# Designs tried in a protein design run: peptides against a protein of PDB entry 7UQJ. Part 22

Target 1, 160 residues: chain A of PDB entry 7UQJ
Amino acid sequence: PELYQNFNITPPRGVLFHGPPGTGKTLMARALAASCSSDERKITFFMRKGADILSKWVGEAERQLRLLFEEAKKHQPSIIFFDEIDGLAPVRSSKQEQIHASIVSTLLALMDGMDNRGQVIVIGATNRPDAVDPALRRPGRFDREFYFPLPDVKARFKIL

## One batch from the design tools (peptide; aimed at target 1 K95)

Design b1_p11_7_s3 (made by RFdiffusion4, then SolubleMPNN; from b1_p11_7, 5 letters changed)
Fold by OpenDDE base, seed 5:
Structure b1_p11_7_s3 (fold): chain B 160 residues (1-160), chain C 160 residues (1-160), chain D 160 residues (1-160), chain A 11 residues (1-11)
Amino acid sequence: as target 1 above (160 residues)
Amino acid sequence: as target 1 above (160 residues)
Amino acid sequence: as target 1 above (160 residues)
Amino acid sequence: APLEPTPAEPV
């Protein structure tokens, strides 16, 4: 929020961090949360893992997503970070596809239902942007994308 | 390798990166790989996820670990990075515990079998150091540990 | 600090991170700050932008630099991160050159005045290391340099 | 467990 306010940029509803594993997507999300809060203005950081949404919240995932967004709104300014959001992607089984489609539909509705005036930012991190449902990447959802490249190995750290 | 050579530190056989999720463990491992290679001396970086070792390599995980260490030795200097190494920890099922015990036993043997002259460093990352088998944390294995704290919120980013 | 202590390395007074835009310089500085703190030992992270030092602190930049170093010493262990430190480099106008020369002179004096026993690390990040004043790159200042290359495609990440 | 929502952290 403050980073976006200081840059006079409208905070996107959703930001997709994509790039190879271990390019610092989760670290950047935490660093943004840290950089946007002050002693006067605390930012609440909510973290969820895409695989945990499917596995730990079987049959309750939709309710837990609703509660997460409600809690984020209650504690605004806030950041919701979805790590491995491609882990919401269906493992190719018809039963998991239906459960996934319902969870993704709930997430879509929650992102669409966020008022633009709310100081809630959603960050999704993925190693596979093409495995993220295209509906999540539309305007008003994860409508901004940031690529996290591998740090090149040719970094001559000359510790002189 | 080069970072350890430049610091005149004996490269540990194994380094454990532990700390909360999104504290940059995987990024640091990649950055170390990057920092240790040059145009003249390329470091080969091998990445595996603890959950993938258990799930994708069912019945072949031990062979794939052996092949990984052989390939790392062939491409030395090299770094083997095990992300979420606590994902080797048994999900509490007797069958998974036996498979896990066999995989951990294989990893222990591979780490013990590394010649100290080999330029192969093993980095394990975990969010739960207490969920890592204590046998992996003994001298000659993951004998050095680095804590990755949450960026403390009390890091007063006074952007004055 | 703790990373340097754990590696038995004398913390450099200054470290220069250089390389193309988007190579993770700022991310690494934040990751180092995070990795060097613990629940028992908090690191204070101070961030300044080179362009902001020139633009926002016109006539007060030198005083703000002194205050920054004093605050960093008061909150040690600490990291001072100068992002875009090449933005202290004069845009080729005689008036900006004089102001820049004074600011750089103040930064030089502050870095020289740091006691080696103080747990204050200065990290400078630049996309243009040749645009950084050579006086800043001398021993006792930014005396260690880390190159952040563009991810070369030829980094054989054989993800096997 | 999913990481508890980190409480409003005063940065």
Scores: peptide ipSAE 0.000, ipTM 0.374, DockQ to the pose 0.081
OpenDDE base, seeds 1, 2, 3, 4: peptide ipSAE 0.000, 0.000, 0.000, 0.000; ipTM 0.256, 0.282, 0.199, 0.332; seeds 1, 2, 3, 4 fail the geometry check

Design b1_p11_7_s4 (made by RFdiffusion4, then SolubleMPNN; from b1_p11_7, 6 letters changed)
Fold by OpenDDE base, seed 1:
Structure b1_p11_7_s4 (fold): chain B 160 residues (1-160), chain C 160 residues (1-160), chain D 160 residues (1-160), chain A 11 residues (1-11)
Amino acid sequence: as target 1 above (160 residues)
Amino acid sequence: as target 1 above (160 residues)
Amino acid sequence: as target 1 above (160 residues)
Amino acid sequence: MPLEPEPAEPV
């Protein structure tokens, strides 16, 4: 939260957390939500797992995404966290094209339909950023990306 | 590994990390591996996702588990981390009984076959501890459990 | 970073991560640094261990702190992470008063001297928040605190 | 080809 203010950087609508499994992506998203929740202003944290949306809501995944974004808008300030977003929005060129194409299209439309001033932040977490549809990684969507390296215990001053 | 030795605590054969998704279970497992790796003694970290073992190795999952434990024994000190272990070892009473029963049985045998003096620690992570076969939670297997609460980041603004 | 902008929250100059050892404080700080580094804008991460500053730079610790803050300012956007900050900034009432008092005084002055618009964030991590000088926990310094709970070992031995 | 076990990342 605060890093972007200090840098006078416009907050992205969507942030992609990527890195190897168990690098703290989901924990960071939760910690960010909790860090912004004061007693005066609680942030509502919505979490969805990409694979769960596809499997549990076959044929209703689009409707469930719309409902999620509507609920997040109703309960703003809010965070929508997609864990394993590569499971929800695979690359359009994958052989299971049709069901995935409609979900990706719906997510694109929902991301594009978010007002820049909206109190809804979308965080996507993935272990496979290259498995996420590139259309989601364009400006106005998941336009900021955060790499979570393995906890390299070496005190290397990684100038990241 | 070394943490348990330094405290004269018998290292558990298996540790179950459980708690809501994104509570840092996988991260803690990696951090434990990293914290025990000195420049003199590196720990080998093996990670498997429960659902991936079932899906990728249909009919060979048992063999892959055996190979994993053999490799971990060969490269000790080592940690075997099962992420989403509820996907690998569902409760025996679930309707997909036969394929799961053999995998669970193999994992039970592998856990039981680990020497107490073995420098192999098994960590299972789950969001659904009640979906894991209770046989895995018995003494000599995943006999220690760690609950990962949601980061109740009560940002206590202690304005002192 | 972005959450604070969306909520019109002034970014803290300093954030205190506190909680038992091995709760992921250092890892969270690194993940925050990584999470702000886009390909377009890398964040420089400086790490210092409190005990190392005292032990390695006896008589020069103040100068080293000044140099650290100057370097962080030169390489902004940046994060200064103090691991084990209780080792650097003990409570003024502790018997090793004089050497610690000057270091704490220098750190206070450096924290106060940071422009609110400065692209330098200071993160302190400690296992002993009560061992940190309360003057560092005042507004404009480490004015936000994040508790990292132990993974509560509710060893639910469900012996079923 | 059996997917080679992801190489144990040396920690």
Scores: peptide ipSAE 0.000, ipTM 0.344, DockQ to the pose 0.088
OpenDDE base, seeds 2, 3, 4, 5: peptide ipSAE 0.000, 0.000, 0.000, 0.000; ipTM 0.169, 0.209, 0.195, 0.331; seeds 2, 4 fail the geometry check

Design b1_p11_8 (made by RFdiffusion4)
Pose (drawn by RFdiffusion4):
Structure b1_p11_8 (pose): chain A 160 residues (1-160), chain B 160 residues (1-160), chain C 160 residues (1-160), chain P 11 residues (1-11)
Amino acid sequence: as target 1 above (160 residues)
Amino acid sequence: as target 1 above (160 residues)
Amino acid sequence: as target 1 above (160 residues)
Amino acid sequence: VPEPPVPEPPV
């Protein structure tokens, strides 16, 4: 941590996995979760699938998001993987409902808002990156974007 | 206050920060929140978002808004910051649930009934200005609209 | 009434001020209420809003609306003004609450219960006219309309 | 059911 405090830099804590289906996005997330449970320093893994937080009560989806990010603050070494994040956080439109844009606005305020979110890495895997809200694709929340392509010749050889 | 009485004008008590993502809106609100807590006279900063207002009970979201504005009047030199305000206050629509139009109407009434001395300042950052209700964006509610643009060369040099 | 009842032209049961925001609709009702700064028993003015009637309880909103109309009948020549009548009477649909729908179901029955010798006039204001419920715009209700547009050049000169 | 005008925010 002194190497990052040597400068006035904060580490990148957000990655957006994107690419075609079957290219290794969930596999890489699974390998990262298996590696986080065997290095004997507790990196807590939070798995979230799509719109797991959707509820029929008003304001319960935003409350579940606030609870997920808070429980991530309770144990500092924690990771949040959002599988199929384009179903949880679509581009905010006036045509669609307000539960969607309200979830996106809560996710924006919880990733880079007024309060610091802690040592919480946020990973999102998507097949449709341009269905993710563009305010979620900027540094401070999903700094990096890993493009997982269809494998080339050497990579297919290695996979096989 | 005599300058604002000599000319028959009321000081603006509302600002709407708007601009592209990552251009300085939450940063300015964070710098103003740190400047509220340093000097010989104290300004009270009230931070809010859509999650700690929206409730599942009838008449509880507007009661939370009223408690916020009454508590800010109690601590009279005050700032109220609504981040991602288009999620809290979308454009009123009959095709939406009634809780969002009821939040916008309660907010319009509470802003039209403030101290009328420049004591409670209300600051909102929407990232998208069209999504916010046009009744909130008229002078009397959010008087000033600060456009935080993408920085030009001298601004990029100063930021770097 | 000695003059206007000679010709049998009935005064309107419901007159609707509608227009863009900031066009002076609240000013006209405030100026008519300052024309109620006159002696008693003539042009009693009631200033209500799309809020401060609707409550947590199930009967105080309709009971208070019936009482407002009964006090309006008690002082015979009287005017009821509903500022932001889309807040009191939104569009009834299947995303609509039950309390607002019953407020509309009582306001309609109270406007049809108003007698033909027109001594209670109900003026209502809105910035979004096709967001008020369609039933109050039917004949025998809010049927005469006043459009308040943005000012032209001479009007802006007078305002300045 | 009438619908009041709603502006579309840009992406």

Design b1_p11_8_s1 (made by RFdiffusion4, then SolubleMPNN; from b1_p11_8 with E3V P4E)
Fold by OpenDDE base, seed 1:
Structure b1_p11_8_s1 (fold): chain B 160 residues (1-160), chain C 160 residues (1-160), chain D 160 residues (1-160), chain A 11 residues (1-11)
Amino acid sequence: as target 1 above (160 residues)
Amino acid sequence: as target 1 above (160 residues)
Amino acid sequence: as target 1 above (160 residues)
Amino acid sequence: VPVEPVPEPPV
């Protein structure tokens, strides 16, 4: 409850941060975690990259996703941040499409299995919202989307 | 015409952004796209990574490059941004050298085939300008180069 | 001597920058290089990624590390920056563990072999300080650690 | 025109 109130977000299971590279999606996810952390309530921040899920965890990706969600549930309140979640996109080989479909199916099931009363937020970040599997964008999954515009050129000239 | 005027650049086919990682090459390319976009004239920004051209498009890289340039031509005014264009550098294996040589040859032909009257800019970004194929740096290709110096430390202490 | 005085650091062989992704570790390393560079004294900045040491230099990683340290010594004052130094972590295969152990052993020996009077600083950056081999964190190696906090949320709301 | 250093995108 309180975590979602601090985000000022009607409690989504998942939030999709989308916008061009360098718009600060990763930094916003972390800033949200830090701002919701008090001395009394530390938020545990879990980060995974979409490309790492496919490449580093070959044959174990599904198990590692399950362990990640269990660990996040154990350490509530928590944030699971998937950076470059579009990196779960299949590389065009029949074998990689099958591996991808299996990993995505596991992620879907884990998001569907999250108790709405749990203090776990899943944040996905992408530069390519259209490359995110439409099944991940359905209600009860990544059903809230935040566009990260390019920082206004005028704002950036003031930072330079 | 107008796109090149807004860049204050004598109309290059290609601009090479070079400089160390974190100097904001990608972010400049995007800021240029945003600043040249008006309500009346949206610039379409296409981004590809050099490493993705070699790895994600195995056997299709040449076709995907052709489609990218056709799509950019269709959606004028447009920017094609190749991030980490030095990632097209061959990994030292005879088979990768052949694949690289073929992909680079296709990119050269596509850049040579760009009509100078087209409102398509190609931006290449690299941390290693010396690792960019010299053939890409010839007149009519990436013939303009911008060095991205490290941000002055004093400017960054104001951002932190 | 002078390089270490400009850093206001008692001359370490190695500095570990740790903190979440996006806290500006890479940019700080580069900003330090830039701020210590005068017109009279250019600092040469060498950058390598931990993942590239394992993947791009298969069978040559040890030789490339030796050449890197020799080149840094030749071009004093210099900074060797290892970005994502935790990317030297073994991918869980017995063959990769052996390759990793050999590469890390070479890096340890090279850091131990640095003359304390040399104007070479080694900076390692990681998002996962606990994934950095404890042997690299011993005195005479990465014995100084800088935590990069998340930028305060209030500062970022002014940038957006 | 010297391109002013663009600050790193906030990660």
Scores: peptide ipSAE 0.000, ipTM 0.237, DockQ to the pose 0.107
OpenDDE base, seeds 2, 3, 4, 5: peptide ipSAE 0.000, 0.000, 0.000, 0.000; ipTM 0.196, 0.193, 0.188, 0.349; seeds 2, 3, 4, 5 fail the geometry check

Design b1_p11_8_s2 (made by RFdiffusion4, then SolubleMPNN; from b1_p11_8, 3 letters changed)
Fold by OpenDDE base, seed 2:
Structure b1_p11_8_s2 (fold): chain B 160 residues (1-160), chain C 160 residues (1-160), chain D 160 residues (1-160), chain A 11 residues (1-11)
Amino acid sequence: as target 1 above (160 residues)
Amino acid sequence: as target 1 above (160 residues)
Amino acid sequence: as target 1 above (160 residues)
Amino acid sequence: VPVEEVPEPPV
């Protein structure tokens, strides 16, 4: 919020962080959350993994997504970070496709149902933007994309 | 390729990165891919997680591995990086052992079937080299191993 | 051990590392293991992921936990690091809750059954300390907690 | 030059 407010930018509802694994997408999302939280304005940071939504929430994923968005709305300003959102990509088994289609449909509806006045930003991180349903990448959803390039070899040897 | 070509070294077919988690195996594999890609010679980097092969590709893992190797051959020079290849370690259930044995057998056959003239390098990363099937560690497969030591405590306190 | 011995501190049986993901919990646990291992006294470091215990050890998780603790006792001084121990959090399905309750009960019994003279330290890492069963956080178990704060934005921009 | 990540092959 503040990062966008300080720039007179309408905060996107959804931001897609994409790029190679280990490029710091999760780290950046957390850094943004920390930078946007002042002592006066703490941003509540919610994190979920796409793989956890499919594996841990089998049969309740839609409900857990709704509850997550309700909690995020209750604790505004807030960020919902979906790490590995491509883990919400359809597993190509017909049964997994139906479950996935329902979860994606629920996420779409939740993003569409966000009031433009809401101080909830959704960040999705993926290594595979093309594995993310194109419907999620439309305006009013994940309508901004940030590419996380590989740090150069010199930068990597400084982290190692 | 270029790293080995520049040194007049025959590129290994397979390299095993092993060492404690968080030692930068995935980061190094990506750094190597980036360092070997010039403007004139882009290396295509494929990444798969061992756990994803077992969980997401149930019943099609062998086919997906074949397709991955075909794509890697089509997009030469290329690197196939198997992160957490020990996630292709046998789950100790008899049914999972059979599935795993088939997947490992397929991977062995794919590595053996690589032409020595092929510009496909396979990098496997594991935290548990002893959980990797010894057959994968034979000459012409993962025949080179790189140990990723823990950074010393002083190096870690610089990253924290 | 040595870190606590050098300070005349009774080593805790269990230490909970908690904090946001990417705060270096796993890295720190390994740094501590490396710092406590000298050439004269190598600490054996065991690592397991909570999610692996639930998914890979279905029906044998209790036995594998027992074997892990036996191996850790055999290779003293040792550290058992449970990464993502909140992955041993109950999946909200009744069948998964029962399996989880049994696994947690087994882990509790193993921690309670450790001799105070044992040179086995258990480190649990989680992003969600509130998802860890309160019974694990009692004295003689994970009775010490270390919060891993997010590095400040400036520190993060140095790692990126 | 960015490493070109090719998506998982279609099933």
Scores: peptide ipSAE 0.000, ipTM 0.179, DockQ to the pose 0.047
OpenDDE base, seeds 1, 3, 4, 5: peptide ipSAE 0.000, 0.000, 0.000, 0.000; ipTM 0.214, 0.192, 0.173, 0.353; seeds 1, 3, 4, 5 fail the geometry check

Design b1_p11_8_s3 (made by RFdiffusion4, then SolubleMPNN; from b1_p11_8 with P4E P5E)
Fold by OpenDDE base, seed 1:
Structure b1_p11_8_s3 (fold): chain B 160 residues (1-160), chain C 160 residues (1-160), chain D 160 residues (1-160), chain A 11 residues (1-11)
Amino acid sequence: as target 1 above (160 residues)
Amino acid sequence: as target 1 above (160 residues)
Amino acid sequence: as target 1 above (160 residues)
Amino acid sequence: VPEEEVPEPPV
């Protein structure tokens, strides 16, 4: 929130972090949450894995998503981070159609239902941006994309 | 490809990255892909998780592996990276025999069917090299192994 | 072991590493294992993922935990690292009660059965300390907790 | 399945 206010930029509803695994998408999302948390404004950070939502909450995934968004709205300013969002929101045209279609539709409706006045930011992380339903990448949803390049090979050899 | 050509070394068909989780096997595989990609030659990087192939493609895993290898062959030079390959190719003697045996047999056949003239490199990453079927570690398959040590404790304390 | 002996500190039976994903809990556990391994004393490092214990060993998870602790006791000094321990030891009050209750009870009994004279350290890593059964956080179990903060945002921008 | 001792990294 504060970063976007300082730049007079309308806070995006959704940010897609895409790039190779291990490039630190998850850790950037959390670093942004920590750096935007001042002593006065703790940002509530919600994390869900896309695969966990599908596997643990079969038949309740839609309800769990609704509860998550309502909880994020109650605890503003908040960040909802979906790690491995390609697991949650597969392309609708994939043969795994029926079970995923309802969950994707629910996520779309929840993102569309976020008022621009709310201090709720949704961050999706994926290693496969092309596996994320294109409907999520439309304006008002995950409308900003950040590519996470591999760290420079030289920088990595200094960390290893 | 270029690195192996410059050293007059026969490009390995398969490289096994083994070592502790968090040592950066996945990120090395991708850094190698990026560093071998020149402006003129983009290396196509295919990534699959061993566990995802078994879970998402039950009954179609063999077909998906065939499609992956054909796609990699079409997009040469290419790297096929299997993360957590111990999930895909468990030791044949383990009680989980029947379902895994067909997938392992298919992967063996696909690796054996790779012509040495193809610019397709297969990288398998595992935390448990001894859990990988020894048949995959034979010449012409994953015939090179790279150990990923833990990063130096001092280097890590500078990143934290 | 040696670190605790040098400080005249009773080695904790269990250490809980908690904090955000990607903060390096797993890699700290392994770095501690490596740094405590001298040329004379190799520390045997056992790693299990909480989710893998539940999924791969349905009906045998209790037996596998017992075997793990017996093997760790045979290979002293040893570290048992449970990655994603919140998957193994969910709060008993969660609706997923029956299957998890036996595994949690077994883990509690195994930790309580560790003699203080044994050079076996148990490390649990979690992103959700509040999702870990409070019974595991009692004295004589995971009685020490280490918070893993996010790396400084400035440090991260130098690695990217 | 025998617990694979992850061999210590060679110092």
Scores: peptide ipSAE 0.000, ipTM 0.212, DockQ to the pose 0.091
OpenDDE base, seeds 2, 3, 4, 5: peptide ipSAE 0.000, 0.000, 0.000, 0.000; ipTM 0.204, 0.200, 0.204, 0.218; seeds 2, 3 fail the geometry check

Design b1_p11_8_s4 (made by RFdiffusion4, then SolubleMPNN; from b1_p11_8 with P4E)
Fold by OpenDDE base, seed 3:
Structure b1_p11_8_s4 (fold): chain B 160 residues (1-160), chain C 160 residues (1-160), chain D 160 residues (1-160), chain A 11 residues (1-11)
Amino acid sequence: as target 1 above (160 residues)
Amino acid sequence: as target 1 above (160 residues)
Amino acid sequence: as target 1 above (160 residues)
Amino acid sequence: VPEEPVPEPPV
């Protein structure tokens, strides 16, 4: 949070958290959401799992994404956290993955449609950034990527 | 990151992570560092342990701090994470702790000397915020404190 | 592992970490593994994701589970962490989920086959404990369940 | 596979 202010960095609309599983991506997203919720200004944290959106909302995934972004916009400032975003937005490798392609297309449109003045941050977490559709990694979308290293053995030992 | 820009929050120079051991302070610092490193703009993450600075750098701790801050400044944007900062910056209680007092004085001077435009964030982690010299907790230094709660007593008791 | 010995607690064979996503389940498992790894006694930490076992090891998932448990036994003391174990061991709802049922059956057999004297702890993490096959939640398997609450709003606010 | 010792975070 503070870092980006100091850096005069245009707040990206989307941040990709990537790294090995259990590196704290989800924890970080929550902690960032936490870190941005003051007593005066609560950040609304929305969490979805990419694979769950696909599996639970077969045929409605696009609508659910739209609703999510609308609700996030309504409850600004907000964070939308997509855990396992590679499950939602797999690389468009085959002609048969039209459903995934459509969902990704909707997500792209939603991210592109976010006004830069919007207090909505989208965080995507993945263990496989390369499995995320490159279109999501373009400027104005998940234009910032964050590698979550495994907590070093020393960091693990120090969490003790 | 982005959230602080959106919130027009004056970015602190220093952030104190405090809470019981194993609450993820170190992990959070690492993940924040990770979360601020894009492909275009890698944040250099410097990690030091307070007790290690004292123990390993007997008589040179001040110089090591200076070098650390210089290197962090050179590699902006950067995060300096002091794990167990209470080991570095104990409360100035006794005349015998002059060495600690000197190291703390150096750290104070370094934090005070950081230009607000500097892309260096200092994160201190401790299990004992009250053991950290109050001078470090003043505005322009570790002016933001973050409590890492234990994962709920129930989660702990159940891990037991 | 060592923690349970130190606390004179009969080490469960299996521990189910459940709670909302990003509550630190995976982190806690890693931290526990780290907590139990002394310089004298390193705990070998094995991590698998339930959904990844299904997706990557189509037709070999059972063999991979067997190998995992054998390797964990070989490298005692060890922790096997199944992240998203609900993806591996979904509730046996339909006759068509025979593949899942077989994998679950193998996991059950492996957990049942672990001698209580084994220094192998199995940790399963899920966001949906109710989506985990109840057979896995029986005594001698994941007989201890740990709710990971959301970091309290206050905890969130304190990371701010 | 035993988790390889987590590589030291790049300093």
Scores: peptide ipSAE 0.000, ipTM 0.193, DockQ to the pose 0.125
OpenDDE base, seeds 1, 2, 4, 5: peptide ipSAE 0.000, 0.000, 0.000, 0.000; ipTM 0.227, 0.170, 0.196, 0.207; seeds 1, 2, 4, 5 fail the geometry check

